# Ledger of designs, part 66: peptides against a protein of PDB entry 7AE7

Target 1, 321 residues: chain A of PDB entry 7AE7
Amino acid sequence: KVYKDLREFLEVLEQEGQLIRVKEEVNPEPDIAAAGRAAANLGKNQPAVFFEKIKGYKYSVVTNVHGSWQNHALMLGLDKNTSTKDQFYELNRRWDKFPVPPNVVKREAAPCKENVIDKDINLFEILPLYRINEQDGGFYISKASVVTADPEYPDDFNKLNVGTYRIQVKDRDRVGIQALAMHDIAVQLEKAEAENKPLPIAITIGNNPLVTFMASTPVGYNQNEYEFVGALQDGVPMDIVKSDLYDHLYVPAGSEVVLEGHIIPRVRTVEGPFGEFPGSYSGARLQCEVKIDRITHRTNPIFENLYLGIPWTEIDYLMAL

## One batch from the design tools (peptide; made by RFdiffusion4, then SolubleMPNN)

Design b2_p14_5_s1 (from b2_p14_5 with T3S T10E D12A)
Fold by OpenDDE base, seed 1:
Structure b2_p14_5_s1 (fold): chain B 321 residues (1-321), chain A 14 residues (1-14)
Amino acid sequence: as target 1 above (321 residues)
Amino acid sequence: PPSVEEANREFAVE
């Protein structure tokens, strides 16, 4: 089984009993985080939690999508009861298929292009934002697959980076992003900032689960995460589409939300704190700032966000392999 | 719409 988007995966999770659907209206806080913690307390078989209705918001949230070995098996298109050993074996077998180049689809064929917002941008109208942890200094987007390119080699597809970064909402159309020196985005940003130029960026939310997985998996600077997604799909290419603002940036065709914009050169603003791990908050830091210039989204977009409750956290599963 | 800070406060008070 290969998934084109998050929705196909959520359907399978639900069919396999690995998704809890909350149909009643919930408060963004504390109910989303509380339900995530409750799901974690169900033991080793932690389901995703899908919130259909959130007070004050138009759209839905899903959390804990990668939060169990069963969900991980299903992500690989395996039986949910596949052992961790066999999952690892299969992952490694598929990894050797790299590279599997993605299929570039036309704009009209990409679900992420169903709706466009190019004026009066307000992230709160598109994303049901909430504090993930009680002591978070703001709203975080924690499962975004962030697309950037090398500004010196924008047409080198092998240098296209898809990574996961801590993103704090700063304003209606601004987010802070943590670009650490060890991240490929930091190399790309350094090149842009050397010329005092903005770095083009596409922040993609609600993806094919293998995109999210690969965005959380370190690869070489000259390796494209989409080509690994195709490998992990056992040789089936994933679908990507050109961003609206940038000819050199490609986003997953099935993304629920795409935030297109730029990292403002040589600007650093305070971000945090954020509870990256239970009971541990990373302090406030000076981080890069992204201006959002355009949003594309699917109709009734699903906000996929990280669950950071009780260990094992969703991040532990994303990093365990 | 409220500032992000106001929004954060609204969600913190509930």
Scores: peptide ipSAE 0.000, ipTM 0.311, DockQ to the pose 0.148
Fold by OpenDDE base, seed 5:
Structure b2_p14_5_s1 (fold): chain B 321 residues (1-321), chain A 14 residues (1-14)
Amino acid sequence: as target 1 above (321 residues)
Amino acid sequence: PPSVEEANREFAVE
């Protein structure tokens, strides 16, 4: 089984008993985090949790999508009861298929382009934002696949980076992003900032689960994560589409939400604190700031966000690979 | 705005 988007994966999770659907209206705080913790307490078969109705918001949230070995097996299109050993064997087997180039689809064929917001941008109207941890310094987008390119080589598809970064919402149209020196985005940002230029960015939310997986998996600077997604799909190319603002940025065709914008050069603002691990907060520090210039989204977009709370969390599974 | 060097230093301390 190959998934075109998050929705196809959520359907399979639900069919396999690996998704809990919360149909009653919840408060974004503390109910989302509380339900995530409750799901984590279900043991080895931790389901995703889908919140249909969130007080004060129009759209839904899903969390803990990658939060178990069963969900990981299903992501690979395997039986949910596939052993961890066999999952790793299959992952390694498919990894050797790299590169599998993506299909570039037309704008009209990309579900992420169904709706456009290019003025009066307000992230709170599109994303049901909440504090993941009680003591977080703000609202986080913790499971986005962030697309950037090398400013010196914008047409080099091998240097197109898709990564997962800590993103704090700072304003209606601004986010803070943690771009550490060890991240490929930091190399690209350094080049942009050397010339005092903005770095083009697309923050994609609610993707094919293998996109999210690869965005969280370190690869070489000259290796494209989308070509690994195709490998992990056992040789089936994934679908990407050109961003609206930038000719050199490509986003997953099936993304629920795409935030297009730029990292503001040579600007650092306070970001954090954030509870990255249970009981552990990274301090507040100066971080990069992104201006959101355009949003594209599917109709009734699903906000996929990382579950953090008690172990095991999604990050534990994503980092265990 | 901070210098490129100052901005880069903030990246390295993390």
Scores: peptide ipSAE 0.008, ipTM 0.380, DockQ to the pose 0.056
Fold by OpenDDE base, seed 3:
Structure b2_p14_5_s1 (fold): chain B 321 residues (1-321), chain A 14 residues (1-14)
Amino acid sequence: as target 1 above (321 residues)
Amino acid sequence: PPSVEEANREFAVE
């Protein structure tokens, strides 16, 4: 089984008993986090939790999508009861298929392009934002696949980076992003800032689960995460589409939400704290700031966000593979 | 605007 988007994966999770659907209206806080913790208490077979209705918001939230070995097995298109060992074996087998180049689809064929917001941008209208942890310094987008390119080699597809970074919402059209020196985005940002130029960015939310997985998996600077996604799909290419603002940035065709904008050069603003691990907060730091210039989204977009309630968290699974 | 070096200094806000 190969998934084109998050929705196809969520359908399979639900069919396999690995998704809990909350149909009742919930409060963003504390109900989302509380329900995530409750789901985590179900043991090793932790389901995803899909919230259909969030008070004060129009759209849905899903959490804990990668929150179990069963979910990871299903992500790989395997039986949900596939052993961790066999999952690793299959992952390694498929890894050797790299590179599998993605299909570039037309704009009209990309679900992420169904709706466009290019004025009066307000992230709160599109994303049901909430504090993941009670002590978080704000609202976080914690499971985005962030697309950037090398400013010196914008047309080199091998240098296109898809990574996961901590993103705090700062304003209606601004986010803070943690771009650590060890990340490929930091190399790209350094090049842009050397010339005092903005770094083009696309922050993609609610993706094919293998995109999210690969965005969380370190690869070489000259290796494209999308080509690994195709490998992990056992040789089936994933679908990508050109961003609206930038010819050199490609986003997953099936993304629920795409935030297109730029990292403001040589600007740092306070970001954090964030509870990256239960009982552990990364302190407030000066971080990069992104201006959101355009949003594209699917109709009734699903906000996929990370669950960080109790070990094992999604991050533990994402890092374990 | 700050220098690239200044901008890249991760100041932990103590």
Scores: peptide ipSAE 0.018, ipTM 0.522, DockQ to the pose 0.091
Fold by OpenDDE base, seed 4:
Structure b2_p14_5_s1 (fold): chain B 321 residues (1-321), chain A 14 residues (1-14)
Amino acid sequence: as target 1 above (321 residues)
Amino acid sequence: PPSVEEANREFAVE
């Protein structure tokens, strides 16, 4: 089984008993985090948690999508009871199929293009934002696949980076991004900032689960994560579409929300704290700031966000394969 | 302005 988008995966999770649907209206805080913790406490078969109604917001949230070995098996299109060993074997077998180039689809064929916001941008109208941890310094987008390119080689598809970074919401149309030196985005940003130029960026939310997986998996600077997604789909190309603002940036065709914008050159603002692990907060740091210039989104977009509960965390599963 | 690396180092509170 190959998934075109998050929705197809959520459907399979629900069919397989690996998704809990919360139909009652919840408060963003503390109910989302509390329900995630409760789901994590159900044992090894941690389901995704889908919140249909969130007080004060129009759209839904899903969390803990990658939060179990069963969910990982299903992500790979395997039986949910596939052993971790067999999942690892299959992952490695498919990894050797790299590269599998993606299909570039037309704008009209891309679900992420169903709606456009190009003025009066307000992230709070599109994303049901909440504090993931009680002591977080703000609202985080913690499970986005962030697309950037090398500004010196913008047409080199092998240098197109799809990564996961900590993103704090700063304003209606601004986010802080943690670009650490070890991340490919930091190399690209350094090149842009050397010339005092903005770095084009697309922050994609609610993707094919293999896109999210690959965005969290370190690869070489000259390796494209989308070509690994095709490999992990056992040789089936994924679908990508050109961004609206930038000819050289491609986003997953099925993304729930795409935030297109730029990293503001040579600007740093306070970001954090964020509770990456229970009981450990990364300190506040000066981090880069992104201006959001355009949003595209599916009708009734689902905000996929990370669950940070009791170990094993969703991150542990994303890194364990 | 400091590089991303330098900016990240200055606020590494020990």
Scores: peptide ipSAE 0.008, ipTM 0.450, DockQ to the pose 0.045

Design b2_p14_5_s2 (from b2_p14_5, 4 letters changed)
Fold by OpenDDE base, seed 3:
Structure b2_p14_5_s2 (fold): chain B 321 residues (1-321), chain A 14 residues (1-14)
Amino acid sequence: as target 1 above (321 residues)
Amino acid sequence: PPSVEEANREYEVE
């Protein structure tokens, strides 16, 4: 089984008994985090949790999509009861199929292009934002696949980076991003800032689960994460589409939300703290700031966000494979 | 939705 988007995966999770649907209206705080912790306590089968109605917001949230070995097996198109050993074996077997180039689809064929917002941008109207941890300095987008390119080699598809970074919402049209020196995005940003130029960025939310997995998996600077997604789909190419603002940035065709913008050169603002791990907070630091210039989104977009709570957290599963 | 002020807390930089 190969999934085109998050929605196809959520359907399979629900069919396999690996998704809990919360139909009652919840408060974004503390109910989302509390329900996630409660779901984690239901035992080893840790289902995804889908919140249909959130007070003060129009759209839905899903958490813990990658939060169990069963969900990881299903992500690979395997039986949900596949052992961790067999999952690793299959992952390694498929990894050797790299590279599998993606299909570039037309704009009209990409679900992420169904709706466009290019003025009066307000992230709070599109994303049901909440504190993941009680002491977080703000609302975080913690499970985005962030697309950037090398500004010196913008047409080199092998240098296109799809990564996962800590993103704090700072304003209606601004987010803080943690771009550490060890990340490929930091190399690209350094080149842009040397010339005092903005770095083009696309922050994609609610993707094909293998895109999210690969965005959290370190690869070489000259290796494209989309070509690994095709490998992990056992040789089936994934679908990507050109971003609206930039000819050199490609996003997953099925993304629920795409935030297109730029990192503002040589600007640093306070970001954090954030509870990255249970009982541990990364302190407040000066970090980069992104201006959001355009949003594209599916009709009734689903905000996929990371579950953080008691071990094992969703991040532990994403880092374990 | 909450205000931007409600969304952000002030913390000292470490």
Scores: peptide ipSAE 0.118, ipTM 0.770, DockQ to the pose 0.950
Fold by OpenDDE base, seed 5:
Structure b2_p14_5_s2 (fold): chain B 321 residues (1-321), chain A 14 residues (1-14)
Amino acid sequence: as target 1 above (321 residues)
Amino acid sequence: PPSVEEANREYEVE
């Protein structure tokens, strides 16, 4: 099975008993993190946790989407009981199908374009933001697929990068992003900053699970993550759509939320701390700042965020493949 | 604006 979006995957997770639906209103803190930990304690069959109602917010949160081997099997369209060995075998088999170019769909056909916010942007109105860990320095978007391009080669689709980066919410329309030197985004940012230009960015939230997987998987600078998604879909192209602000940025057609904006050149602001691993906090550092200029989103968008708190974390599963 | 090198310095904020 191939998934067009997060919603199709969540439906399968629920059908397979790999999703817990919390229907009662929860407090963003500590209930989301606590429920995630409780789900992780269920052992090998760690389900996703879907929160329908969050106090003070309009929309839902889902966590731990990739938080088990069963969920990974289902992501690959395999039986949930597929062994880890067989999952790796199938992943490797499909990897050899690279590249599988994506389909570019029309704006009108892209669910991520159902709603537009182009003024008075407030991230808190769209995303049910919460502290993932008690000691976090703020609210994090920890499972976004971030799209950037090479500013020197904006039309080179092979240099279009889709990566996962630590993103702290700084204001209603601003986020901090950790762009480490080892990341492809840092190469692109360096080129933009050399000219004192903004780097165009699209922060996409709530994607096809293979997009999220590939965004967390290091690939070559001249390899497009969307073409790997098509490979991992066993040769079925994924659907992408042009961003609203930038002709050279393409986002997953099915994204729940797309934050379009720019990295402000040569600006660094305090970001962190963040509990990347249980009991381990990365210190506060000066990091890049993104201005959000436009939001597109599906009706009733689902905020997919990373589960952290107890080993094995969702990151452990994302990095293990 | 800070130099690119200054902007890329990871300052640990103590």
Scores: peptide ipSAE 0.016, ipTM 0.474, DockQ to the pose 0.092
Fold by OpenDDE base, seed 2:
Structure b2_p14_5_s2 (fold): chain B 321 residues (1-321), chain A 14 residues (1-14)
Amino acid sequence: as target 1 above (321 residues)
Amino acid sequence: PPSVEEANREYEVE
């Protein structure tokens, strides 16, 4: 099984008993985090948790999508009871198929383009934001696949980076992003800032689960994560679409929400703290700031966010490779 | 605007 988008994967998770639907209206805090912890206490077969109704918000949240070996097996299109050993064997076998170039679809064929917001941008109207951890300094988007390119080689598709970064919501149309020196985005940002130019960015939320997986998996600077997604789909290309603002940025065609904007050059603002691990908080630091200039989204977009409960956390499964 | 070096100065906010 290959998934075009998050929705197809959530359907399979539900069919396989790996998704819990919370149909009752919940408070963003503390109910989302509390329900996530309760789901984690179900043992090794941790399900995704889908919150259909959130007080004060229009749209839904899903968490813990990658939060078990069963979910990981299903992501690979395997039986949910496939052993970890066999999952790794299959992953390694498929990895050798790299590169599998993605299909570039037309704008009209991309679900992420169903709705556009280009004025009066307010992230709180599109994303049901909440504090993931009690001591977080704000609301975080913790499971986005962030797309950037090399400013010196914008047309080199092999240098297109899709990564996962800590993103704090700072205002209605602004987010802080943690770009560590070890990440490919930092190399690209350095080049832009040397020229005092904005770095184009697309922050994509709610993707094909293999996109999220690859965005969390380190690859070479000259290797495109989308070409690995195709490899992990056993040679089936994924679908991407050109961003609205930038000719050189491509986003997953099925993304629930795409935040298009730019990193403001040489601006740093306070970001954090954030609980990256249970009981461990990264302190507040000066971090880069992104201006959101355009949003595209599916109708009734699902906000996929990271579960950071008790170990094993969702991040442990995303990084366990 | 600040220099790149000034912008990259990590200040821990106590």
Scores: peptide ipSAE 0.043, ipTM 0.691, DockQ to the pose 0.077
Fold by OpenDDE base, seed 1:
Structure b2_p14_5_s2 (fold): chain B 321 residues (1-321), chain A 14 residues (1-14)
Amino acid sequence: as target 1 above (321 residues)
Amino acid sequence: PPSVEEANREYEVE
């Protein structure tokens, strides 16, 4: 089984009893985090938690999408009771199919292009933002697949990077991003900043679960994560579409929300703290700043965000395979 | 604008 988007995966999670739907209106804080923790307490088979209605917001939130071995099995299109050993075996078998080039679809065929915001950008109108942890210094987008390219080789598809980075919302149209030296984005940013140029960026939210998985999985600088997604789909290509602002950036066709913009060259602003682990906060740091210039989104976009309640956290599962 | 090196200094803000 292959998923085109997050929605198809959430449907399967619900059918398999791996998704809890909260239909009642909740407060962004503390109810989202509290419900996530409550779901984690249900044992080893932690379901995703889907919040249909959030007070003060128009759209929904889903958390803990990758938060169990059952969800990982389902992500791979396997039986939910597939052992971790067999999941690993199947993952490795499919990994050998790399590269599987994606399909480039037309703009009109991409669900992420259903709606456009190109003026008066306000992230709070599109994303039901909340503090993940009580002591977080702000609102985080913690499960985005961030698309960047090598500014010296913009047409080299193998150098297109899709990564997961810590992103704090700073303003209506600005986010902080943590680009660590070990990340491919840092190499690309260094090249842009050497020329005092903006680095084009597309921050994609609510993706095919294998895109999110691959964005959290380190690969070679000259390897495209989308080609691994096709491999992990057992040889079925994923669908990508050009970004609206940049011909060289491709985003998942099925993304719930795409934030297009640029990293501002040689600007660093305070970001954090963030509770990366229960009871552990990373300090506030000076981080890169992204200006959001355009948003595209599906109708009734789902904000997928990371669950960080109790160990094992969703990040532990994303890193364990 | 600051140098790339200055911009890349991780300052822990206490």
Scores: peptide ipSAE 0.087, ipTM 0.683, DockQ to the pose 0.092

Design b2_p14_5_s3 (from b2_p14_5, 5 letters changed)
Fold by OpenDDE base, seed 1:
Structure b2_p14_5_s3 (fold): chain B 321 residues (1-321), chain A 14 residues (1-14)
Amino acid sequence: as target 1 above (321 residues)
Amino acid sequence: PPSIEEANREYEVE
């Protein structure tokens, strides 16, 4: 089975008993994090948790989408009871199919383009933001697939990078992003900043689970994560669409939310702290700042965010394969 | 939605 988007995957998770739906209105804090922790206590078969109604917000949140071996098996279109060993073998078998080029769809065919916000941008109107950890210095977008390109080679699709980065909400239309030197985005940013130019960026939220998986998986600088998604789909191409602001940036056609903007050149602002691991906070650091210039989103967008409960955390599963 | 000030509020560690 191949998934076009997060919604198709969530449907399968629900059918397979790997998703808990919370229908009652919850408070963003502490209920989202608390329910995530409670789900983790259900044992090794940790379900995703879907919150339909969040006080003060219009839209839904889902957490712990990748938070179990059963969910990983289902992500690969395997039986949920597939052993970790067999999942690993299948992953490796499919990895050898790289590259599988994506399909570029028209704007009209991309669900992520259903709605547009191009003025008076307010992230809080689109994303039900909450503190993931009680001591976090702010609201984090922790499970975004961030799309950037090499500004010297904007037409080289192999240099298009899709990565997962720590993102703190800084203002209605601004986020901090951690671009570490080991990340491909840092190489691209360095080139842009050398010219004192903005780096075009698309922050995509609520994706096909294999996109999220590949965005968290290091690949070569000259390897496109979308071509690995196609490989992991056993040779079925994924669908991408051109961003609205940039001809050289492509986003998953099925993304729930796309934040298009730019990294402000040569600006660093305080970001953090963030509880990356239970009981461990990464300190406040000077990080890059992104201005959001345009939002596209599906109708009734689902905010997919990371679960950071008791080990095994969702991060542990994302890094385990 | 919460204010940006609320979003950026450090939780006082009790």
Scores: peptide ipSAE 0.009, ipTM 0.405, DockQ to the pose 0.441; fails the geometry check
Fold by OpenDDE base, seed 3:
Structure b2_p14_5_s3 (fold): chain B 321 residues (1-321), chain A 14 residues (1-14)
Amino acid sequence: as target 1 above (321 residues)
Amino acid sequence: PPSIEEANREYEVE
């Protein structure tokens, strides 16, 4: 099975008994993290946790989407009981199908374009933000697929980068982003900052699970993550759509939320601390800042965020293959 | 929702 979006995947997870739906209203803190920890304690078959109602917010949260080998098997369209070994072999077999070019769909055909916010941007109205860890210095978006391009070669689709970066919410329309020197985004940012120009960015949330997987998987600078998604879909192209602000940035057509904006050149602001691993906090550091200029989102957008509460975190599953 | 100031309050890591 191939999934067009997060919603199709969540439906399958629920059908397969790999999603817990919390229907009662929860507090963002500590209930989301606490429920995530409780779900992780259910053993090896850790389900996703979907929170339908969050106090003070309009929309839902889902966590631990990739948080088990069963969920990973289902992501690949395999039986949930497929062994880790067989999942690995299948992943490698499909990897050899690269490149599988994506389909570029029209704006009107892209679910991520159902709603537009172009003024009075407030991230808190769209995302049910919460502290992932008790000692976090803020609210984090930890499972976004961030789209950037090479400023020197904006029309080179092979240089379009889709990556996962730590993002702290800094204001209603601003986020901090950790662009480490080892990441492709840092190369692109360096080029933009050399000219004191903004770097165009699209921060996409709630994607096709293979997009999220590939965004967390290092690939070559001249390799497009969307073409790997098509390969991992066993040769079925994924659907992408042009961003609203930028002709050269393409986002997953089915994204729940797309934050379009720019990295402010040569600006660094305090970001952190963040509990990247249980018992390990990265200290506060100066990081890049993104201004959000436009939001597009699906009706009743689902905020997909990373679960970090226990050993064998969702990160461990995303990086284990 | 909590204020951004409350949300981003630097916790002194003891």
Scores: peptide ipSAE 0.000, ipTM 0.303, DockQ to the pose 0.510
Fold by OpenDDE base, seed 4:
Structure b2_p14_5_s3 (fold): chain B 321 residues (1-321), chain A 14 residues (1-14)
Amino acid sequence: as target 1 above (321 residues)
Amino acid sequence: PPSIEEANREYEVE
């Protein structure tokens, strides 16, 4: 089984009893986090939690998509009861199929292009933002697959980076991004800032679960995460589409929301604190700022965000394989 | 939706 988008995966999770649908209206805080914790308390077989209605917002949220070994097995298109050992074996077997180049689809064939916002951008109208942790210094987008390219080698697809970074919402059309020196994005940003140029960026939300998995998995600077997604799909290429603003940035065709913009060169603003682990907050630091210039999104976009709570958090499953 | 000010309320980390 291969998934084209988050929606196909959520359908399978629901069919397999690995998704809880909350149909009643919830408050963004504390109900989203509380429901996530409640789901985590169900034991090792933690379902995704889908919130259909959020007070003050138009669209839905899903959390804990990768939050169990069952969900991880299903992500790989395996039986939900596949052992962790067999999941590792299968992952390694498929990894050797790298590279599997993606299919570039036409704009008209890409669900992420169904709607466009190019003026009066307001992230709060598109994303049901909430504090993930009670003491977070703001609203975070914690499970985005961020696409950037090497500004020196923009045509080198092998240097196209798809990574997961901590993103704090700063304004209606601005986000802070934590680009640490160890991240591939930091190398690309350094090159852009040396020339005092913006770094093109596409922040993609609500993807094929293997895209999210690969975006959280370290790979070589000259390795493309999309080509690993194809490998992990057992040789089936994933679908990507050209970004609207940049010829050299490609996004997953099935993304729920795509925030296209640029990292502002040589600007640093306070970002944080963020509760990466229960009871542990990373301090506030000066971080990069992204201007959002264009949004494309699916009709009724689903905001996929990270569940953080009691140990065996969703991030632990994303990093365990 | 909450205000940006509400969203970005600085918590004094004690």
Scores: peptide ipSAE 0.006, ipTM 0.400, DockQ to the pose 0.562
Fold by OpenDDE base, seed 2:
Structure b2_p14_5_s3 (fold): chain B 321 residues (1-321), chain A 14 residues (1-14)
Amino acid sequence: as target 1 above (321 residues)
Amino acid sequence: PPSIEEANREYEVE
């Protein structure tokens, strides 16, 4: 099975007993993190946790989407009881199908374009933001697929980067992004900053689970993550759509939320701390700042965020492959 | 929603 979006995957997770719905209104803190930890205590078959109602917010949160080997098998369209060995075998088999170019769909066909916000941007109206860890220095978007291009070669689709970076919410329309030197985004940012130019960016939230997986998987600078998604879909292309602000940036057609903006050149602001691992916090650092200029989103967008409650964390599953 | 200031309150980790 191939998934067009997060919603199709969540439906399968629920059908397979790998999703828990919390229907009662919860407080964003501490209830989301606490419920996630409680779900992780259910054993090896850790389900996704879907929070339908969050006090003070309009929309829902889902966590731990990739947080088990069962969920990982289902992501690959396999039986949930597929062994880890067989999952690896199948992953490797499909990897060899690279590249599988994505389909570019029309704007009108892309669910991520259902709603537009281009004025009075307030991230808190769209995303039910909460502290993931008790000692986090703020609200994080920890499971976004961030799209950037090489500013020297903006039309080279092979240099289009889709990566996962920790993102702290700084203001209603600003986020801090951790662009480490080892990440492809840092190379692209360096080129933009050399010219004192903004780097165009699209921060996509709530995607096809293979997009999220590939965004967390290191690939070559000249390899497009979307072409790997098609490979991992056993040769079925994924659907992408042109961003609204930039002709050279493409986002997953089914994204729940797309934050379009730019990294402000040569600006660094305090970001962190963030609990990347249970009991381990990365300290506060000066990091890049993104101005959000436009939001597109699905009706009733689902905020997918990372679960970090108990080892094995969702990160462990995303990085284990 | 909580204020951004409340959201970004640096907990001084003592």
Scores: peptide ipSAE 0.010, ipTM 0.409, DockQ to the pose 0.510

